Peptides against a protein of PDB entry 1ZZD. Designs and how they scored, part 64

Target 1, 109 residues: chain A of PDB entry 1ZZD
Amino acid sequence: FQVVNPYLLRDLVDLGIWDEGMKQYLITQNGSIQGLPNVPQELKDLYKTVWEISQKTIINMAADRSVYIDQSHSLNLFLRAPTMGKLTSMHFYGWKKGLKTGMYYLRTQ

## One batch from the design tools (peptide; made by RFdiffusion4, then SolubleMPNN)

Design b2_p14_7_s1 (from b2_p14_7, 8 letters changed)
Fold by OpenDDE base, seed 2:
Structure b2_p14_7_s1 (fold): chain B 109 residues (1-109), chain A 14 residues (1-14)
Amino acid sequence: as target 1 above (109 residues)
Amino acid sequence: KKEEEMEKLVEKYL
């Protein structure tokens, strides 16, 4: 079940571009606004979906919070098109950042 | 040496 981010909804309404067509567009695009020409870039940067952000950044954030969380917090990584290069890089970088083995789940679209 | 190669992969893909 896909829901629209309530803050995104607010901002789109404030821009005056929210309508049924926009709603259907977001559903079709899995919540992405990156392709919309009438949305400011700052909003596009703010409302990136999990498929549009750097996984390196996600790993960094997980490593930072893992200092305070013991084994109870899992990391979810999202790859639309996994390759050996990407998988190897993710594994290595996670290790280098001190993430415990098995701390992350890989999800593929 | 191997670590350097892996770092290059990270820069390329992540």
Scores: peptide ipSAE 0.102, ipTM 0.728, DockQ to the pose 0.844
Fold by OpenDDE base, seed 3:
Structure b2_p14_7_s1 (fold): chain B 109 residues (1-109), chain A 14 residues (1-14)
Amino acid sequence: as target 1 above (109 residues)
Amino acid sequence: KKEEEMEKLVEKYL
């Protein structure tokens, strides 16, 4: 089931914009705040949902983590609408970035 | 050339 990010909730409360309307908005938007005009862009960038983050960025972050550990961390990727082009790109880029362990999980919305 | 094609694919989709 859908749960609001507790840190996002805190920050929205701190901004003084948390109310029942905001709660319902987040439910209908699957946790996305990208469309809110009263939220600073910095927070929008911080609280991108997994469906709003570039998967290239996620792969880069995973590759960066793998530099400091002997065993590669699990890589979870998210696609709203998977296509062969996207899947191939993800696998290739992961390989290019030197990930020893391939993608552990692929989730779709 | 295959690698270049894959790089273009990455730029397009990721």
Scores: peptide ipSAE 0.098, ipTM 0.726, DockQ to the pose 0.814
Fold by OpenDDE base, seed 5:
Structure b2_p14_7_s1 (fold): chain B 109 residues (1-109), chain A 14 residues (1-14)
Amino acid sequence: as target 1 above (109 residues)
Amino acid sequence: KKEEEMEKLVEKYL
């Protein structure tokens, strides 16, 4: 079951490119619009899926939230192609950023 | 320096 972002839907309709074909495309692409040539880059940047966001950015945001929240919140990371190098770098960077927990949830595509 | 090596990994993969 796939959920379409309602704001993305709106913007695609406003662009006049929403149709059944587009719907099927998004299903096959797991919600990604990065490959669409008729979508402005600004919208592509806005509607990145979790697989398209830098995990460094995700860690940074988590560290920022930790400043304002006393209770530990779960960190979810997403890797398309996990490697030991990537995993090691994530652990190190999370530690360097002062995350309270050394453990995070890793999801692979 | 191990930390430098780790920083290089971060730059490479994250």
Scores: peptide ipSAE 0.103, ipTM 0.736, DockQ to the pose 0.871
Fold by OpenDDE base, seed 4:
Structure b2_p14_7_s1 (fold): chain B 109 residues (1-109), chain A 14 residues (1-14)
Amino acid sequence: as target 1 above (109 residues)
Amino acid sequence: KKEEEMEKLVEKYL
């Protein structure tokens, strides 16, 4: 699988911090740059991995998209450590946001 | 309300 986002790679090169060490770091961190001190926060905010994005945000975006489609939209959610509380919260919030389907796919790390 | 409790859970977990 691709560990490094192509656009992230570009930006890291532009920052002059891309090298073999950076590559190996990203491999070990599964593509995350959140722990890098030499990366601007703006880029950290931009290049969050699926595991670093609020699932509430994902559900919000799905709800927004659902306004423009007639059919039910598939939703993928990503949790590092799923718990019953998290699952229940996702179901509730999805319902609250008026998603056309209660079905979504849960991915775990 | 139960809904309010669930909203708190959403804030906590999502």
Scores: peptide ipSAE 0.096, ipTM 0.719, DockQ to the pose 0.765

Design b2_p14_7_s2 (from b2_p14_7, 7 letters changed)
Fold by OpenDDE base, seed 3:
Structure b2_p14_7_s2 (fold): chain B 109 residues (1-109), chain A 14 residues (1-14)
Amino acid sequence: as target 1 above (109 residues)
Amino acid sequence: EEEEELEKLIEKYL
């Protein structure tokens, strides 16, 4: 089951648009608010789901964290529609960014 | 040359 982000819930309540219909919409959309016309763009940018963020950005963030961690941390990547080209690119880019370990887990939608 | 090709691939898919 998908748990709604408590901060997102708060902001939707503050906007006065939280109701049962909104709840059901979020469930069917796997937590995405990108398609909602009554949500400000700034909130859409803030509350992107893992499927709506470029994996290049995720890899960059992981590489940045690795500078401060003695041991390699786990990296989870999320692809809506994985292809051989995309998988190959992720592996090479991760290596290029100097990740101590490769991808820990790949999730698909 | 090889680095440029890899960069193009990365930009295309990631």
Scores: peptide ipSAE 0.080, ipTM 0.562, DockQ to the pose 0.656
Fold by OpenDDE base, seed 1:
Structure b2_p14_7_s2 (fold): chain B 109 residues (1-109), chain A 14 residues (1-14)
Amino acid sequence: as target 1 above (109 residues)
Amino acid sequence: EEEEELEKLIEKYL
């Protein structure tokens, strides 16, 4: 089942826009608030879903962690519409960033 | 040049 981010819930309540309709909207949008006109852009930037975050950023964060951890990391990547270009880019960028292992789990929507 | 091509792919897709 889908769980609403508790911090997002808090902020939506603080905005006074949380109700049953908003809850249903989030369910249908898989947690995305990008389409809501009454939400400040700063909150939209803060609460990007895994499908809305740059995968480059995810790889960068993984690379940063790998500097300090000897054990192999597992990396989860999320692509709505995987293409050969995207897959190739992920492999090469991971290599370029010096990830210890090419171990990643690709999730598709 | 190969690195530049890779950078273009990264910027395009990631």
Scores: peptide ipSAE 0.056, ipTM 0.567, DockQ to the pose 0.621
Fold by OpenDDE base, seed 5:
Structure b2_p14_7_s2 (fold): chain B 109 residues (1-109), chain A 14 residues (1-14)
Amino acid sequence: as target 1 above (109 residues)
Amino acid sequence: EEEEELEKLIEKYL
């Protein structure tokens, strides 16, 4: 069951490009609008899916959150094509950034 | 040297 982001839906309607075809496109693309030529780049940047965000950025954000949170918080990472090199890099970068928990949840597509 | 190698991996994959 896939749910379309209601804010994305609104913006696509405002652009006048929302229709049944667009709906089916989003379903096929797992919610990604990155491939749409008629969508402004600022909206593409705003509505990146979890598979389109830099994991380095996610780790940075987690490290920033850890400054304010004493209790351990969960970190979810997403890799489209996981490799040993990527996994190793993620572990060491997280360590370098001072993440106290060596644990994160890895999801793959 | 080890840190440099790690930095290269980070830049490559993250």
Scores: peptide ipSAE 0.076, ipTM 0.547, DockQ to the pose 0.700
Fold by OpenDDE base, seed 4:
Structure b2_p14_7_s2 (fold): chain B 109 residues (1-109), chain A 14 residues (1-14)
Amino acid sequence: as target 1 above (109 residues)
Amino acid sequence: EEEEELEKLIEKYL
């Protein structure tokens, strides 16, 4: 499986911080760069793993996309540890935003 | 209002 986003790889190379140590770090961190002190915050904001992205933001983006799509598409939401309250909130928020398709909830093992 | 309560829940969990 791919741990490192190819665009992230490019940017890390451009920063001159890509090496075997960085690779192993990212493997250990499941692709997260949030803990790296030598990475600009701008890149940290850009390269969030599915577990680091606000699900509210995901729903907002899905709602925005749906305006331009003439067919229904499923929304995949990724939760590290879903709770009933979180799932309920996401469902109703999606409904509030006008999403007409089902949501698929994926969690880490 | 139901909408206000829903927004409260959304802010709580999302």
Scores: peptide ipSAE 0.069, ipTM 0.538, DockQ to the pose 0.687

Design b2_p14_7_s3 (from b2_p14_7, 6 letters changed)
Fold by OpenDDE base, seed 1:
Structure b2_p14_7_s3 (fold): chain B 109 residues (1-109), chain A 14 residues (1-14)
Amino acid sequence: as target 1 above (109 residues)
Amino acid sequence: EEEEELEELIEKYL
């Protein structure tokens, strides 16, 4: 089952826009608030879903962690519509960033 | 040149 981010829930309540309709909207949108006109852009930027975050950013964060941890990291990447270009870019960028292991789990929507 | 091509791919897809 889908769980709503508790911090997002809090902020939506604080905005006074949380109700059953909003709950159902989030369920149908897989947690995305990008389409909501009554949500400030700063909150939309804060609560991007895994499908809305740049995978480059995810790889960067993984690379940053790998500097300090000797053990192999597992990386989860999320692509709505994987293409050969995207896959190739991920492999090369991971290599460029010096990830210790090319181990990633690719999730598709 | 190869690095530039890679950077273009990264900017395009990631």
Scores: peptide ipSAE 0.050, ipTM 0.527, DockQ to the pose 0.626
Fold by OpenDDE base, seed 5:
Structure b2_p14_7_s3 (fold): chain B 109 residues (1-109), chain A 14 residues (1-14)
Amino acid sequence: as target 1 above (109 residues)
Amino acid sequence: EEEEELEELIEKYL
């Protein structure tokens, strides 16, 4: 699969920081640029991977979508280091946000 | 057009 987002590639090239070292770094980091000191924060925010977005934000987005979706939908959650406490908190938070179903699919890295 | 440009970048740098 493609590790580097094409738009990210463009922006890194435009910044003049693209090289073989950068390519290898991105491969090792599964496309993440969060650890790069020479990348503007705005780009880091723009190109967050699914592993770098807070699960709370994902739940909020799902709740917002549910306002317009009448049929049942599934929610995918991504956790780098899942704990029972985090899972319980997310489930409870989702319930509080009025999700029609507490059903979600957990993916781990 | 933008998609084509991005594909060219991929071919060039990846």
Scores: peptide ipSAE 0.039, ipTM 0.653, DockQ to the pose 0.013
Fold by OpenDDE base, seed 2:
Structure b2_p14_7_s3 (fold): chain B 109 residues (1-109), chain A 14 residues (1-14)
Amino acid sequence: as target 1 above (109 residues)
Amino acid sequence: EEEEELEELIEKYL
């Protein structure tokens, strides 16, 4: 189990901001750099964790590739704290986007 | 080659 993305490590080293404190910060934040003020926004956008990516975007990507296959790919969603309302909305949105298989796995943090 | 460089960084800094 590796928390730090290797490409992220490279970029942080290139920025000259990698140290033991940064390492511990990333461990406690499960690899997230969103809260770091000295990191460019473009890197924050690039290195969003699975918990920070819009689930709507994930559904859109799944629906998009489903156009080219007979059966849609299995969709795995990661939610920090799902509510019934959020789950219902996600299911409905997936259906609206034409997902054939829908959501097979829901993982919570 | 890029993969090897990343592995070296991991070994060095993590």
Scores: peptide ipSAE 0.040, ipTM 0.651, DockQ to the pose 0.014
Fold by OpenDDE base, seed 4:
Structure b2_p14_7_s3 (fold): chain B 109 residues (1-109), chain A 14 residues (1-14)
Amino acid sequence: as target 1 above (109 residues)
Amino acid sequence: EEEEELEELIEKYL
């Protein structure tokens, strides 16, 4: 199981801020860099974890792919604290966006 | 090529 995104690792190394402390921090933060003061905001925006990215964005991307892909693709959604209302909203939004297949896999934190 | 470089970084730092 890879906690740290390889591209993130590269960028942190390039910034010269990678060390054992950073490694341990990322492990404890489940790969999140949002709390790091010495990381540019641009990188924070780029490297949102699956828990930090908008699930609506994921659905949109999946819908966009489905426009020119005939076969159904897997859709994985990640929710920190799913409620029945939130799940219903996601399903409805996915349906509204014309997804051929509902959620294949749902992860919760 | 990029993938190989990333693998090397992983091996080095993780």
Scores: peptide ipSAE 0.042, ipTM 0.635, DockQ to the pose 0.015

Design b2_p14_7_s4 (from b2_p14_7, 9 letters changed)
Fold by OpenDDE base, seed 3:
Structure b2_p14_7_s4 (fold): chain B 109 residues (1-109), chain A 14 residues (1-14)
Amino acid sequence: as target 1 above (109 residues)
Amino acid sequence: DEEKKLEELIEKNL
């Protein structure tokens, strides 16, 4: 069950590019607009799916939050194609950034 | 240098 992000829908309508074809495109692309040539890069950056965001950035954000409170339980990471290299990188980078606990939740596509 | 290798691994994968 897929739901189009309502804010994304709004912006696509505002761009005048929303139609049935666009709807079907989003369904086939699991919500990603990264491949659309008629969408400004700023919107592409804004509407990245969880699979398109740098996990390093996610870890950095978690580390920043942990400065004030224990946010270990809020760390959720996403990988399309997990490998030992990626898992190792995630673990050690999180450790390097001073996270109190390891990865709380890992989701794979 | 293992630290350098780890940093390269991190940059490659994350």
Scores: peptide ipSAE 0.069, ipTM 0.669, DockQ to the pose 0.665
Fold by OpenDDE base, seed 5:
Order: structure tokens, then sequence, then C-alpha cells
Structure b2_p14_7_s4 (fold): chain B 109 residues (1-109), chain A 14 residues (1-14)
């Protein structure tokens, strides 16, 4: 089920824009605030959903983590509109970055 | 260059 990030909720309240309409908006937008014109860009950057973060960045972070982890760990990737090109890119980029597992879990919106 | 093609694909999609 969908739950609003409590910190996001706090910040929206502090902005004075939290109301029932905003709540319903977030539900329909799967938690995304990127489309809200009255939210500062700084907050939009802070509260990106998993669907709004570059998967390249996610892979980079995973590669960085692997330096400190002695065992393989799962990697979750998120694509709004998966294509074979994207899947291929993720596979080979992960390989290029030295991810040992070669496996990732794909989530689609 | 296959590597170059792959890099372009990565930059396009990720």
Amino acid sequence: as target 1 above (109 residues)
Amino acid sequence: DEEKKLEELIEKNL
C-alpha cells in the first residue's frame, strides 16, 4: 500500500500546501511531487521517488557499496517504461561497473 | 566500435 513519506508530509505542511487535495494528488501520482509548481526544486530533488532516479545513478551507488560488502547483494532497479534497450543497457552498465552478482531485480511501474 | 555503441546506448537509456 502507498504511504506518504513522513518527512515529505512535514515539509508540505511547513509550506502550507498540505490539504486533502494534495493528499489525493500524491495518491494518484504515486508519491511524486515533481509536477507541483508550488514546491521548491530543492524539495523535488530531495523527494524523488524510485521511479524518478536515474538507474545509472543507482547502479553507480551499488558499485560503490560493493567495495565494502564481501558478499553479493541484491540490486533493485525501477523503470517506468521498460524496453529491451533499457534492460540491455542496465545489464551491460552494471557489468562494466564491476557488479559481481550480475543479477538485479527489475520493478516496473 | 561496439564499445562505443554500447556507451551510446547506455547514455540514451539510463
Scores: peptide ipSAE 0.068, ipTM 0.670, DockQ to the pose 0.708
Fold by OpenDDE base, seed 4:
Structure b2_p14_7_s4 (fold): chain B 109 residues (1-109), chain A 14 residues (1-14)
Amino acid sequence: as target 1 above (109 residues)
Amino acid sequence: DEEKKLEELIEKNL
């Protein structure tokens, strides 16, 4: 797998802040740019890793998509630190949002 | 209210 999103790489190069140090930083941060002070907030908002996106938002998006599909697609969720509370919340919220299936693929860091 | 408590749990964890 690649740590750096190719579009993110392009934008970092365009900002003139891409170098070996930046590369190593991203590797150690698993692709996250949220901690970089010299990156505009708009790019931080655009390039969130799967671990930095609200899973509620992901479920909302899945529910919105389900309106247009006959057969539900598999939903992948990403939890950095999975807990029973998070799992329970995931299942209940998915159910509340009316997802056609309760099939979730949970990914953990 | 169980619904409200569940909503709070969801907001906390997701």
Scores: peptide ipSAE 0.076, ipTM 0.672, DockQ to the pose 0.642; fails the geometry check
Fold by OpenDDE base, seed 2:
Structure b2_p14_7_s4 (fold): chain B 109 residues (1-109), chain A 14 residues (1-14)
Amino acid sequence: as target 1 above (109 residues)
Amino acid sequence: DEEKKLEELIEKNL
């Protein structure tokens, strides 16, 4: 397996900021480049990890998929620090979007 | 309004 996204690696090399220090930084940050000051915001937006995107977006995508598939799929959600408020919001928003399944698979970091 | 409160909760957390 690769620790770093190969396309991200390419772009960091093109920026001239890839080195062993950068590699170690990404390992400790679980692939996140959001905290890097020398990376353009455009790249930060492009290479968001699953922990950095809105779970609302994930639920929307799942709802869109349900239109085209017959089988029931579990909704995979990613939360760094789950709270009761977040869990409640996920359940109710999923309900509002009319997901075929109420099955949720929550991953925590 | 309960629906409005729910929307606010969703927007706050997701």
Scores: peptide ipSAE 0.073, ipTM 0.670, DockQ to the pose 0.668

Design b2_p14_8_s1 (from b2_p14_8, 7 letters changed)
Fold by OpenDDE base, seed 2:
Structure b2_p14_8_s1 (fold): chain B 109 residues (1-109), chain A 14 residues (1-14)
Amino acid sequence: as target 1 above (109 residues)
Amino acid sequence: SLEELEELLKKNPF
């Protein structure tokens, strides 16, 4: 069951581009608006899905949190098309950033 | 080596 982000819905309505076709498009694209030609880039940047965000940023945020919390929060990383090179790079970068556990959960699309 | 790993980071953005 996929739920559309209510703020995204509002902004698409305000743009006057919300209709049943748009709804079906978002369902097929798993909520991504990156491919829409009539959406301002500012909104595309704001409403990036987890698959469109730099996972390096996610690791940086986790490293910052590790100063204040023990590993009560699990680190979840998202790669649409994982490769051995990317996985090795992510593991090494996490180690380099001083994460207490080099273990994270990898999600694939 | 660490240098090879650093190069790997550059070649494989994420």
Scores: peptide ipSAE 0.178, ipTM 0.779, DockQ to the pose 0.776
Fold by OpenDDE base, seed 5:
Structure b2_p14_8_s1 (fold): chain B 109 residues (1-109), chain A 14 residues (1-14)
Amino acid sequence: as target 1 above (109 residues)
Amino acid sequence: SLEELEELLKKNPF
């Protein structure tokens, strides 16, 4: 089930913009604040949903960690609109970056 | 080919 990030909630309250309307907005936007005009860009960058983060960055971070981990670590990737091209690209890029595991979890919205 | 895969990366951001 969908829950509001407690830190996001805190910051929205601190901004004085938290109300029932904001709550309903977040529900309809699946937690995204990117479209809110009264939220500083710094907070928008901080509270990107998993669907709004570059998965390439996630792979890069995983590759950096993999050099220090013996067993394959679980990598979860998120694509709002998956395509075969994207899937192939992600797999190839992971391989290129030296990920030990060829299997990761892919979530779709 | 490797070149084709590199091109695929460019065409399919993620």
Scores: peptide ipSAE 0.170, ipTM 0.773, DockQ to the pose 0.810
Fold by OpenDDE base, seed 3:
Structure b2_p14_8_s1 (fold): chain B 109 residues (1-109), chain A 14 residues (1-14)
Amino acid sequence: as target 1 above (109 residues)
Amino acid sequence: SLEELEELLKKNPF
């Protein structure tokens, strides 16, 4: 079951572009607004879905957090089109960044 | 699956 991000909904309403057509669009696009021509780029950047974010950035943020916690958290990574090369690179990079997590969870769209 | 990922990772050197 897909639910629209409430903050995204608010901003779309503020833009005056929220309607039933927009709602159906978001459903068909799995919450992505990247293809909307009437949405400012700053909002597109803000509301990237997990499939549209650099997972390297996610790993970097996780590494930064690990400095301040005793026990590392599991990391969820998202790839729309996973390849062996990507998986290897991501795992190695996480290791290189000093992540202490013993488990990486991969999600695919 | 998670198990599939784990097996794939084991086969790749770091």
Scores: peptide ipSAE 0.122, ipTM 0.686, DockQ to the pose 0.063
Fold by OpenDDE base, seed 1:
Structure b2_p14_8_s1 (fold): chain B 109 residues (1-109), chain A 14 residues (1-14)
Amino acid sequence: as target 1 above (109 residues)
Amino acid sequence: SLEELEELLKKNPF
């Protein structure tokens, strides 16, 4: 069950490019607009999906939060194509950043 | 080693 981001929907409507074809495109692309030639880059940057943002940034934000919380929160990471190198790097980086727990959930596309 | 892990971080962006 996929729901289009309502803000993205608004912006696509404002661009005049929202139609049934666009809706179906977003469904097939799991919400990604990165491949659309008629969308400004600033909107592409704004509406990056979880698969298109740096997971390093996600870990950084988690590390920042962990300094001020008593209990560890779950961390979900998203990789399109996980490799052993990436997994090891993420684990080590989490350790290096001083996360209270090295446990996180990896999601794959 | 720690150095190898640091290099791994550089080579494997995520």
Scores: peptide ipSAE 0.182, ipTM 0.787, DockQ to the pose 0.790

Design b2_p14_8_s2 (from b2_p14_8, 7 letters changed)
Fold by OpenDDE base, seed 5:
Structure b2_p14_8_s2 (fold): chain B 109 residues (1-109), chain A 14 residues (1-14)
Amino acid sequence: as target 1 above (109 residues)
Amino acid sequence: EEEELEELLKKNPF
C-alpha cells in the first residue's frame, strides 16, 4: 500500500496546500509532486520518487560503494517506461562500471 | 566499445 512521506506531508501543510484533494492527487500520482505548480522546485528535488531519480546515478553510487561491501550487496533499479534499449544500456553501463551481471534487480511501474 | 556504449547511453537515457 502507498504511504505519504511524513516530512512531505509536513512541508505541504506548511505551504498551506494540503487537503483531501491533494491527498487524492498524491495517491493517483503514486506520491509524485513533480506535476504540482504550487510547490517550490527545491521541494520537488527533495521528494523525488524512485521513478524520478536517475538510475545512472544509482548505478554510479552502487559502483562506488561496492568497494566497501561484500557480495551480499544488492541494487534495485526503477524504470517507469522500460524499453529494450534502456535495459541494454543499463546492463552494459553497469558492466562497464564493474558491477557483476545480475547484481541489480529491475522494477517497473 | 566505449564509443558504442556512449551512443547507446545517449539514445537510451535512464
Scores: peptide ipSAE 0.150, ipTM 0.742, DockQ to the pose 0.623
Fold by OpenDDE base, seed 4:
Structure b2_p14_8_s2 (fold): chain B 109 residues (1-109), chain A 14 residues (1-14)
Amino acid sequence: as target 1 above (109 residues)
Amino acid sequence: EEEELEELLKKNPF
């Protein structure tokens, strides 16, 4: 089942926009608030779903962590619509960034 | 080599 992020819930309540309609909206949008006009951009940036986050950024962060610990085997990447081009690009980018292994988990929507 | 990768990244954002 789908669970709303408790921090997101808090912030939506604080904004005074939480109601049954909002709840249903989030369910239909798989937790995304990006389309809500009454939500500040700051919150939209904070509460990006895994499908809305730049996977390039994820790789960057993983590479930064890999300096101290090998995170390559635990790296999860998320693409809504994977293509061979994207996969190739991600692979080479990860390689360029010095990830110790090319092993990561790819999730698709 | 770097240029090739940059082009690849540009064509295939993720």
Scores: peptide ipSAE 0.152, ipTM 0.740, DockQ to the pose 0.596
Fold by OpenDDE base, seed 1:
Structure b2_p14_8_s2 (fold): chain B 109 residues (1-109), chain A 14 residues (1-14)
Amino acid sequence: as target 1 above (109 residues)
Amino acid sequence: EEEELEELLKKNPF
């Protein structure tokens, strides 16, 4: 089942735009608010879904953690529309960053 | 090569 982020819900209520229509919109958009014209950009930036976040940043954060932790982490990456070029670049980038985890899990939408 | 990787990254952002 889908759960709306409670903080997002709060902010949408504060904007006065929360209603059943908005709820259904979020369901159809898998939680994305990027297409809403009546939402400030700062909130759009804050409430990016996993499909809207730079996975390069995710890899960077994983690499930053790996230097201090002995055990390897599991890394989940999310791409809406994977391509061979993206997959290759992600693979080599992760390798270059020296991730202890030689493997990551790729999720596609 | 690092330069090749940089080009690859630029062409294929993620």
Scores: peptide ipSAE 0.159, ipTM 0.750, DockQ to the pose 0.621
Fold by OpenDDE base, seed 2:
Structure b2_p14_8_s2 (fold): chain B 109 residues (1-109), chain A 14 residues (1-14)
Amino acid sequence: as target 1 above (109 residues)
Amino acid sequence: EEEELEELLKKNPF
């Protein structure tokens, strides 16, 4: 069961563009609003899904947390279209950033 | 080694 972000719902209602068609669109797009021409860019930037944000940023944040957290937290990475090149790149980048040889979970769509 | 990684990152953004 996919739940729509309640804040996104509110903002779409405030824009006057929320209806059953919009609801079905969001379901088919897995919550992405990036393709909607009638949504301001600022809202698109705010409501990026995990598939639309830089995984490099996530790795950077994890590396920063590792300074304060003794336990190897499981890092979750999200790639919509994984390639061997991207996987290799992420692996080496994580290594360079000093991520403890911890288990990372890769999620693919 | 660092240059190879930079090139790899450039070719394979994520």
Scores: peptide ipSAE 0.154, ipTM 0.745, DockQ to the pose 0.628

